# Designs tried in a protein design run: peptides against a protein of PDB entry 6B4E. Part 13

Target 1, 295 residues: chain A of PDB entry 6B4E
Amino acid sequence: TNFDKISKMFWHYKDKIAQIKQDIVLPIKKADVNVRNLLSRHKRKINPKFGQLTNSNQQLFKIQNELTQLINDTKGDSLAYHWILNFIAKAVVHQAETEVRVKPESALPLGKLTLYLLVQFPELQELFMARLVKKCPFVIGFTCEIDTEKGRQNMGWKRNNENKWEDNTSYDERMGGILSLFAIITRLQLPQEFITTTSHPFPIALSWHILARICNTPLNLITNTHFVILGSWWDAAAVQFLQAYGNQASKLLILIGEELTSRMAEKKYVGAARLRILLEAWQNNNMESFPEMSP

## One batch from the design tools (peptide; made by RFdiffusion4, then SolubleMPNN)

Design b2_p20_7_s4
Fold by OpenDDE base, seed 5:
Structure b2_p20_7_s4 (fold): chain B 295 residues (1-295), chain A 20 residues (1-20)
Amino acid sequence: as target 1 above (295 residues)
Amino acid sequence: SASASEEELKKLEEEIEKIK
């Protein structure tokens, strides 16, 4: 693992967030009133759609079509188009932080929707990744110390209005939710209409990087959160990961489930205990995946 | 099963990166 490369990626996306604010978010406030009104209306229509997802593919396709139309309506103005995509990127991540964290299986319809949009609107890819890395650096396998304020900020910790850090449980749940979504995206096949014409924007190889990079992270930087997000990843993608990489996948699953948990046993992390249970279930030929969506 | 070293994991990661 090249940690210098990972750090450069991390800061690239941090800079991208700042750039988005300066070049997209702030300028739209000075845009023509008709454009601003259009975006306000579209925002109101788009925002509730993520909560309308169910385990139904029919409902998913409906929402995909509706969002596609709404986004296409903005293409006449490049700034408006990028603004609405940035809004969607933020909304998707927010949905992961709020809904997926408490109902991990909801990552499947959300992931399918997101993957469709990422392929349909390629400009969404950098906007989405920047938001993911900002909120959950684990998606690229980035880890730093959290014993400083800057370190906590870099790792996506939030402070309230009273300058108090969020509690560990809240942080773990948010990170788990975001990672679940990302894991699902990496293991999904492209929609049938794109599979022959487009490469997967966030392929299963990115899951490989997450696992490998965490395994190579200095042990003094490993926290309960690492095990929580690994467990979230496992539920979301382990079956498909094994299908994709076979014996190499098995090695990584053993490394995270057995070796990493053993090396950190003295910490008695709750997340590590859960990951060990997942490993044991797999060893007993009882690995589970999220159920497929209904037609 | 045997665990991979850091160097082995790096090689595997690079291999997957090449396939990507």
Scores: peptide ipSAE 0.102, ipTM 0.710, DockQ to the pose 0.104
Fold by OpenDDE base, seed 1:
Structure b2_p20_7_s4 (fold): chain B 295 residues (1-295), chain A 20 residues (1-20)
Amino acid sequence: as target 1 above (295 residues)
Amino acid sequence: SASASEEELKKLEEEIEKIK
C-alpha cells in the first residue's frame, strides 16, 4: 500500500471542498435573483426525495425520473447546475449519516439512486467523492492520528455548538452509515441502460482498496471505528465481493476478520468482536446480505 | 456479473502486505 498516494488523494479532496465553497457555493449567493429563486424551489423539491426511498424498485425509478427532471432544469446555467449537484452530494451523504446509520439496509435503495445519478450526471462524481472523503476518510482507506484536534477534524469528527467532540458511539455510527453507502455503490451493477456505454464510476475494486489499506495501516492508528466500518462494509458488500474476486476475496476477508482482530485483541474493541462474529457466520456457511428490492 | 479479471486480481493482490 502506497500511503503517500492515499494522503495525496485525501488532501486533493480537501482542496476540492475548499474550491467548491469558493467557486460554487459563495458565488451563487450573489447570482441573479431569478437563479437563486429557481435553486431555492428545486432544493425544496429535491431534499425530501431521499427520504421517500423504500425497498421498491418502482418507487426508486419514480424518484430517479423526478430528480433527473429537476437537475436538467438547471443545465442552462453552469453555476446553477453545479450548485444543485453539490447540494445533492451533500444531501446523499447526510442521508447516510442519519438514516443508514440506524437502518443499514436502507443503503441499498439510496446507493442505487446515487449510482444512477453519478452516471447520468458525471459532474456529480468529483463533488460526491469530495464530500465522502471529507466526512468519512475511510472510503479511500485514509487514516491519521486522532490525538490532536487537527487529526480528529481530518478523520471527520464533529464538534457541537459548545466545541465539544461528538461521543465515540455517534462517530462510529456515522462512519458506519457513510461507509455502508459507499460499499453498496461499489458492489452494484450499472443500470441496464448504461452497461454497454459507460464504465462504473466507483467499481468493486475500490472496496478491495479499502480493506487492503486498512490491513496495511499501522496498528497504533487502528481504532474501534476501523472495525465498525469493516463490519458495515461486510454487511453491505461481502457476498458480492466474494463473487467478484473468489479465493483472493476469501484471503482478504480472513485477514480482516481473523488476523487483524487477533492482533488488536488486547484492546477489546466491540467492533472487532462483531467482525469476528461475521467471520464465524461465514465459516459456518451463514453469510447474509441485504434483501433484494421488490419490483 | 461483477467478476474481476485475472490480471486485475494480480494487481490488487500486490497491494496486500503483512499487517504491521
Scores: peptide ipSAE 0.096, ipTM 0.765, DockQ to the pose 0.480
Fold by OpenDDE base, seed 4:
Structure b2_p20_7_s4 (fold): chain B 295 residues (1-295), chain A 20 residues (1-20)
Amino acid sequence: as target 1 above (295 residues)
Amino acid sequence: SASASEEELKKLEEEIEKIK
């Protein structure tokens, strides 16, 4: 694992967030009133769509089509187009922080929708990844110290209106929700209409990187959150990961489930205990995945 | 159970990086 490379990636996306604010978000506030009104209307139409997802592919396709139309309506103005994509990126991540957090299996329809949009609108990819890395650096296997305010901020910790850090459970759950979504995206196949013409924007190899990078992270930086997000990843993608990489996948799953948990046993992390249970379930030939969506 | 060293994991990660 090249940690310098990972750090460079992390800061690239942090810079991208700043750039998005400067070049997309702020300029729209000064844009023509008609453009602002259009985007306001579209925002109101788009925002509820993510909450309308169910375990139905039919409903998914409906929402895909509706969102596609709404996004296409903005393509005549590049700034408006990028603004709406950035809004979508934020909304998707927010959905992961809220709904997926409490219902991990909801990552599947959300992930399918997101992957479709990422392929249909390639400009969404950098916007989405930047938002993911900002909110959950674990998606690229980045870890830094959290004993400083800046370190906590870099790792996606939030402060409330009283400048108090969120509690550990809230942070862990949010990170788990976001990571679940990302994991799902990495293990999904491209929609049939794209499979022959487009490469997967966030392939299963990115899941490999997450696991490998965490395994290579200095132990003094490993926290309960690492195990929580590994557990979230496991539920979301372990089956497909094994299918993709076979024996090498098995080695890596054993490393995170057995070796890493054992090395950190003295900490008695709840997340590690859960990951151990997942490992044991797999060893007993009882690895589960999220249920497939209905037609 | 099988385990890999940090060096082995690095090599595996690099290998996957080349494939994608």
Scores: peptide ipSAE 0.042, ipTM 0.662, DockQ to the pose 0.104
Fold by OpenDDE base, seed 2:
Structure b2_p20_7_s4 (fold): chain B 295 residues (1-295), chain A 20 residues (1-20)
Amino acid sequence: as target 1 above (295 residues)
Amino acid sequence: SASASEEELKKLEEEIEKIK
């Protein structure tokens, strides 16, 4: 693992967030009233759609079509188009932080919707990844120390109105929710209409990178959160990961489930205990995946 | 050891690139 490369990637996306603010968010505030009104209306229509997802593919397709129409309505103005995509990127990540954290299986319909939008609107890809890395650096296998204020900020820790850090449980759950969504996206096949004409924007190889980079992270930087997000990833993608990489996948799952947990046993992390249980379930041929969506 | 694990992971990464 080249950690210098990972660090450069991390800061690339941090810079991208600043660029988005400067080139998309701030300029739209100076746009004419008609454009601002259009975007306000579209924002109000788009935001509820993510909460309307169910385990139904029929409902998913309906929402996909509705969002496609709403986004297409903005294409006449490049700034408006990029603004609405940035809004969607933020909304999807927010949905992962709130709904997926409490109901992990909801990552499946959300991931399907997101993957569709990422392919249908390629400009969303960079906006979405930048938001993911800002909120959850684990999606690219980035880790830094959290003993400093800046370190915590870089790792996506939030402060409340009293300038107090969020509690460890809240942070772990948010990271798990975001990582679940990303894991699902990496293991999903492209929609049938795109599978022969488009490459997957976030393929299963990105899951490999997450696992490998965490395994190579210095042990003094490994926290309970690392094991929590590995567990979230496991629930979301382990079955499909094994299907994709076979014996090589098995080796990596053993490394995270057995070797990494054993090396950190002295810390008695709750997340590590859960990951060990997942490993044992797999060894007993009881690996589970999220249920498929209904027609 | 951590060193052994890193080497193993490097080999696995190389193998995945071949599978792609």
Scores: peptide ipSAE 0.121, ipTM 0.706, DockQ to the pose 0.113

## One batch from the design tools (peptide; made by RFdiffusion4, then SolubleMPNN)

Design b2_p21_1_s1 (from b2_p21_1, 9 letters changed)
Fold by OpenDDE base, seed 5:
Structure b2_p21_1_s1 (fold): chain B 295 residues (1-295), chain A 21 residues (1-21)
Amino acid sequence: as target 1 above (295 residues)
Amino acid sequence: DKELEELLEELEKQLEELEKQ
């Protein structure tokens, strides 16, 4: 694992967030009133759609079509188009932080929708990844110390209006929700209409990188959160990961489930205990995946 | 642990080779 490369990638996306604010978000506030009104209307229509997802593919396709139309309505103005995509990127991540956090299986419909949009609108890809990395650096296997305010901020910790840090449980659950979404995206197949013409924007190899990079992270930086997000990843993608990489995947699952947990046993992390249970279930030929969506 | 690091490096190398195909 090249940690310098990972760090460079992390800061690239941090810079991208700053650039998005400067070049997309702030300029729209000064844009033509008609553009602002359009975007306000579209925002109101788009925002609830992510919460309208169910385990139904029919409902998914409906929402895909509605969002596609709404996004296409903005293509006549490049700034408006990028603004709406950035809004969508933020909304998707927010849905992961809230809904997926409490109902992990909801990552599947959300991930399918997101993957469709990422392929249909390629400009969304960098906007989405930047938002993911900002909120959950674990998606690229980045870890830093959290003993400083800057370190906590870099790792996606939030403060409330009273400048108080969120509690550990809230942070762990949010990170788990975001990573569940990302894991799902990496293991999903492209929609049939794109499979022959487009490469997967966030392929299953990115899951490999997450696991490998976490395994190589200095042990003094490993926290309960690391095990929580590994467990979230496991529920979301372990079955498909094994299908993709076979014996090599098996080795990596053993490394995170057995070796990494054993090395950190003295910490008695709850997340690590759960990951051990997942490993044992797999060893007993009882590895489960999220249920498939209905037609 | 040197053994774990070596294993991870080998796995990463194998992945890179697979991605090139």
Scores: peptide ipSAE 0.026, ipTM 0.658, DockQ to the pose 0.456
Fold by OpenDDE base, seed 4:
Structure b2_p21_1_s1 (fold): chain B 295 residues (1-295), chain A 21 residues (1-21)
Amino acid sequence: as target 1 above (295 residues)
Amino acid sequence: DKELEELLEELEKQLEELEKQ
């Protein structure tokens, strides 16, 4: 694992967030009133759609079509188009932080929707990845120290209005929710209409990178959160990961489930205990995936 | 554990090769 490369990638996306604010978000505030009104209306129509997802593919396709239309309505103005995509990127991540956090299986419909949008609107890819990395650096296997304020901020820790850090449990759950979404996206197949014309924007290999990079992370930087997000990833993608990489996947799952947990046993992390349970379930041929969506 | 690191590096190399196919 080249940690310098990972760090460069992390800061690339941090810079991208700053650029988005400067080049997209702030300029729209000064845009023509008609453009602002259009975007306000579209925002209000788009935002509820993510919460309207269910385990139904029919509902998914309906929402995909509705969002596609709403986004296409903005293409005549490049700034408006990029603004609405950035809004969508933020909304998707927010949905992961809230809904997926409490109902991990909801990552599946959200992930399918997101993947569709990422392919349909390629400009969303950079915007979405930047938002993901900002909120959950674990998606690229980045870890830094959290003994400083800047370190905590870099790792996506939030402060409330009273300048108090969020609770460890809240942070763990948010990271788990975001990681679940990303894991799902990496293991999903492209929609049939895109398979022959487009490469997967965030393929299953990115899941490998997450696991490998965490395994190579200095042990003094490993926290309960690392195990929580590994458990979230496991629930979301382990079955498909094994299907993709076979014996090599098995080795990596053993590394995270057995070796990494054993090395950190003295810490008695709850997340590590859960990951051990997942490993044991797999060893007993009881590995489960999220339920498939209905037609 | 140096052995674990070496194993992981080997797995990463194997993945890179698989991605080229």
Scores: peptide ipSAE 0.026, ipTM 0.661, DockQ to the pose 0.389
Fold by OpenDDE base, seed 3:
Structure b2_p21_1_s1 (fold): chain B 295 residues (1-295), chain A 21 residues (1-21)
Amino acid sequence: as target 1 above (295 residues)
Amino acid sequence: DKELEELLEELEKQLEELEKQ
């Protein structure tokens, strides 16, 4: 693991967020009133769509089509188009922070929708990844110290209006929700209409990188959150990961489930205990996956 | 599969590094 490269990647996306603000978000406030009105209307129509997802593929396809039309309506203005995509990127991540956090299986329909949009609108990819890395650096296997304010900020910790950090449970759950979504995206197959024309924008190899990079993270930087997100990843993608990489996947699962948890046993992390349970379930041939969506 | 080979090399390197900790 080249941590310098990971750090450069992390800061690339942090810079991208700043760029998005300067080049997309702020300029649109000064745009033509008709453009602003269009985007306001579209925002209101788009935002509820993510909450309308169910375990139904039929409902998913409906929402995909509706969003596609709404996004296409903005293509005549590059700034408007990028603004709406950035809005979508933010909305998807927000949905992961709120809904997936409490209902991990909801990552499946959300992930399918997101993957479709990422392929249909390639400009969304950079916007989405930047938002993911900002909110949950674990998606690229980045970790830094959290004993400083800047470190906590870099790792996606939030402060309330009173400048108080969020509680550990809230942070862990949010990170787990976001990571669940990303894990799902990495293990999903491209929609059939794109398989022959496009490569997967966030393939299963990115899950490999997450796990491997966490395994190589200095132990003094490993927290309960690392185990929580590994557990979230496990629920979301472990079955498909094993299918993709076979014995090599098994080795990596053992590394995170057995070796990493054992090394950190003195900390008595709740997340580590859960991950151990997941490992044991797998060893007993009881590895579970999210249920497939209905037609 | 170049990707698999790269992953294997990475895994081996990761395992070696983890054993050194």
Scores: peptide ipSAE 0.047, ipTM 0.736, DockQ to the pose 0.115; fails the geometry check
Fold by OpenDDE base, seed 2:
Structure b2_p21_1_s1 (fold): chain B 295 residues (1-295), chain A 21 residues (1-21)
Amino acid sequence: as target 1 above (295 residues)
Amino acid sequence: DKELEELLEELEKQLEELEKQ
């Protein structure tokens, strides 16, 4: 694992967030009133759609079509188009932080919708990845110390209005929700209409990088959160990961489930205990996946 | 742990080979 490369990626996306603010968010505030009104109307129509997802593919396709039309309506103005995509990127991550954290299986319809949009609108890819890395650096296997204010901020910790850090449980759940969404995206097949025309924007190899980079992380930087997000990843993608990489996948699952948990046993992390249970379930041929969506 | 690092490096090389197929 090249940690210098990972750090460069992390800071690239941090810079991208600053660029988005400067080049997209701030300029639109000074845009023509008609453009601002259009975007306000579209924002109000788009925002509730992510919460309207169910376990129904029919409902998914309906929402895909509605969002496609709404986004296409903005293409006549490049700034408006990029603004609406950035809004969507933020809304999807917010849905992962709120809904997926409490109902992990909801990552499946959300991930399908997101993957469709990422392929249909390629400019969304960098906007979405930048937002993911800002909120949950674990998606690229980045870890730093959290004993400083800057370190906590870099790792996506939030403060309330009283400058108090969020509690550990809230942070763990948010990180788990975001990582569940990303894991689902990496293991999904492209929609049928795109299979022969485009490559997967966030392929299953990115899941490999997450696991490998966490395994190589210095043990003094490993926290309960690392095990929580590994458990979230496992529920979301372990079955498909094994299908993709076979014996090599098995080796990596054993490394996270057995070796990493054993090395950190003295910490008695709850997330590590859960990951050990997931490993044992797999060893007993009881590995589970999220249920498939209905027609 | 040097042994773990070496194992992960080998797995990463194998992944790169799979991606080239």
Scores: peptide ipSAE 0.026, ipTM 0.662, DockQ to the pose 0.398

Design b2_p21_1_s2 (from b2_p21_1, 10 letters changed)
Fold by OpenDDE base, seed 3:
Structure b2_p21_1_s2 (fold): chain B 295 residues (1-295), chain A 21 residues (1-21)
Amino acid sequence: as target 1 above (295 residues)
Amino acid sequence: SSELEKLLKELEKKLEELEKK
C-alpha cells in the first residue's frame, strides 16, 4: 500500500469539493431566476424520494424512473444539470448518515438506486466520490491522526453549532452507515440494462482496497472506528466479496478479523470484538448477508 | 509486522492480476 498515493487521492477529492463550490454551487446563486426556481422545485421533489425507498424492487424502479425524469429535465442547462447531480450526491450520503446508520439493511435499496443513477448519469460519479471521501475517508482507505483539529476534520468529524465535536458513537455510526452504502454499491451487479454497455463505476475491487489499506495502516492510527466500519463492510459485502475473490478474499478476511484484531487486542475496542464475532460466525459457516429485496 | 505487510503486498498484487482479467 502506497499511502502517499492514497493521500494524493484524498486531497484530490478535497480539491474537487472546493471546485464544486466554485464552479457549480456559487454560479447557480447568480443564475437566472427561472433556473433557480426550476432547481428549487426539483430539489423539493427529489429530496424525499430517498426516504421513500423500501425493500421493494417495484418501489425502487418507480423512484428510479421519477428521479431520471427530474434529472433529465435539467439537461438543457449544463450548470443546472451538474447542480442537481451534486445535490443528489449530497442527499444520498446524507441518507447513509441518517438512515443506514440505524438500519444497515436499508443500504441495499439505497445502494441499488445510487448505482443506477451513477450509471445513468456518469457525471454523478466524481461528484459522489468526492462527497463520500469528504464525509468518510475510509471509503478509499485513507487514515490520518485525529489528535488535531485538522486531523479530525480530514477524517470527517463534525462539530455542532456550539463548536463541540460529535461523540465517538455518533461518529462511528455515521462512518459505518456511509461505508455500508459504499460497500453495497461495490458488491451490486449492474442493472440488466447496463451490463453490456458499461463497466461498473465502483466495482468490488474497491472493497479490496479498503480492507487492504486498513490492514496496512500504521497501528498507531487504528481506532475503534476502523473496526466499526470493517464490521459494517462485513455485513454489507463479505458474502459477495468471498464469491468474487474466493481464497484470496478469505485470506484478507482472516487478516482483518483475526490478525488486525489480535494486534489491537490491548485497546479492547468494541468494534474489534464485534469483528471477531463476525469472523467466528463465518468460521462456523454462518456468514449472513442482507435479505434480498422483494419483487 | 513485516510478515503481514508482505502478505498484504502479495494480496494486492493478486488483486491487480485479477483486475486485468
Scores: peptide ipSAE 0.041, ipTM 0.712, DockQ to the pose 0.479
Fold by OpenDDE base, seed 4:
Structure b2_p21_1_s2 (fold): chain B 295 residues (1-295), chain A 21 residues (1-21)
Amino acid sequence: as target 1 above (295 residues)
Amino acid sequence: SSELEKLLKELEKKLEELEKK
């Protein structure tokens, strides 16, 4: 694992966030009133769509179509178009932080929707990835120390209005939610209409990178959160990961489930205990996946 | 530890091979 490369990638996306603010978000505040009004209306229409997702493919397709139309309405103005995509990127991640964290299986419809949008609107890819990395660096296997304020910020820790850090449980759950979404996206197949014309923007190989990079992370930097997000990933993608890489996948699952947890046993991390349970379930041929969506 | 590192390197190499397909 080349950690220098990972760090460069991390900071690339951090810079991208700053660039988005400067080149997209702030300029819109000074844009024509008609543009601002349009975007305000679109924002209001788009925002509830993510919460309207169910375990129904029919409902998913409906929402996909509605969002597609709303986004297309902005294509005549490049700034407006990028603004709405950035809004969507933020909204999707927010949904992962709030809904997926408490209902992990909701990552499936959200992931399908997101993947569709990422393919339909390629400009969303960088915006979305930047937001993901900012909020949850684990998606690229980045880890740094959290002994400093800057370190915590880099790892996606939030402060409240009183400048108090969020509690560990809240952080773990948020990271788990975001990682679940990303994991789902990586293991989903492209919609049939795109398979022959487009490459998967975030393929299953990215899941491999997450696992491998975490396994190679210095042990002194490994926290409960690492195990939590690995567990979240496991629930979201382990079955499909095994299908994709076979015996090699098995080796990696054993590494995270047995070896990594064993090395950190003295810490008695709750997340590690859960991961061991998942490993044992797999060993007993009881690996579970999220339920498939209904027609 | 050394064995784990070897395994990780092997897996990374394998991934690279798989990505080229």
Scores: peptide ipSAE 0.039, ipTM 0.709, DockQ to the pose 0.475
Fold by OpenDDE base, seed 2:
Structure b2_p21_1_s2 (fold): chain B 295 residues (1-295), chain A 21 residues (1-21)
Amino acid sequence: as target 1 above (295 residues)
Amino acid sequence: SSELEKLLKELEKKLEELEKK
């Protein structure tokens, strides 16, 4: 694993966040009142849509169409268009931090919606990845020390108004929620309308990178969070990952489930214990996936 | 992709090392 490359990628997206603020968010505040009003109205219409998702494909398609129309209404102004996409990127990640965190299976409809939007509006891809990496660097397999304030910030830790760090459990759950969403996106097939004309923007290979990079991470940097997000990934994508890579996938699952957990046994991480349970379930032919959505 | 192949080879090497222990 080339950790220098990963670090460069991490900082690229950190810079992208700063660039988004400078070139998209701040300029809109000074834009024409009509543009600001348009975006305000659209924001109010768009934001509830993510919470309206259910296990129904019919509902998903409805929401996809509604969002498509709303986004298209902004294309007459490039700045407005990019602003609304950035808003969507933030909203999707926020939904993962809140809803997927408590109901992991909700990642499936959210992931399908997100993948559709990523393909329909390619400019969303960089905006979305930047937000993901900022909030959850695990999506690209980045890890740094968290013994410093800057290290914790880089790894997506939040502080409250009293400058107190969030609880470990809260952090773990948020990271798990975000990674669940990303994992789902990587293992989903493109919608039928795109499959012959477009390449998958975040293919299953990115899941491979996550797992392999974590496996190669220095052990002194491995925390309970690593095992939590691996468990979240497992629930979201392990079945499809095995289908994609076969025997090679099996080897990697054994590496994370058995070898990595064994090497960290002295830490008695709860996340590691759960991952071992998932491994055992698979070994007993009881690997589960999220239920498919209804028509 | 070429990058995935490289990563796979690295992982294979790691597996071999782990199996020897």
Scores: peptide ipSAE 0.042, ipTM 0.702, DockQ to the pose 0.061
Fold by OpenDDE base, seed 5:
Structure b2_p21_1_s2 (fold): chain B 295 residues (1-295), chain A 21 residues (1-21)
Amino acid sequence: as target 1 above (295 residues)
Amino acid sequence: SSELEKLLKELEKKLEELEKK
């Protein structure tokens, strides 16, 4: 694993976040009043949509259509268009941090919606990835030390208004939620209307990168969070991952489930214990996936 | 373990192949 490359990628997206603020968020405050009013109205209409998702494809398609129309209304103004897409990127990640965190299966409808939007509006891809990396560097397999304030910040740790770090459980769950969403996106097929004409923007290969990079991470940097997000990934994508890569996938699942957990056994990580249970379930032909959505 | 090292090398190779695409 080329860690220098991963680091460069990480900082690329960190820079992108700064650029987004400078080039999109701040300029819109000085934009025409009509544009600001439009965006304010659209923001209010868009924000509730993500919480309205259910395990229903019918509901999903309704929301897709509504969001598509709202986004298209902004295409006449490039700045407004990018502002709305950036807002959507933030909202999707926020939904992962809050809802998917507590209900992992909700990643499926959210992931389907997100993938649709990523294909329909290609400019969303960089905005979304930048937000993902900022909030959860694990999505690209990046890890750094967390014994410094800067290290914690880089790994997506939050501070409250009193400058107190969030507790470990909260951090683990948020990371798990975000990674669940990303994992789902990587294993979803493109909508039928795009499958023959468009390449998948975040294909299953990115899941391979996550797992491989974590396996190659120095052991002294491995934390409970790593195992938590691996478990989240497993629930979200392991079945489809095995279908995609066959024997090579099996080897990698054994590597994370058996070898990595064994090497870290002395730490007694709760996340590692859960991952071991998932491995054993698989070995007993009891690997489960999220239920398919209803019509 | 020797097995883990072997698997890691294999995974690294595969990762490199994927990155070249």
Scores: peptide ipSAE 0.040, ipTM 0.709, DockQ to the pose 0.934

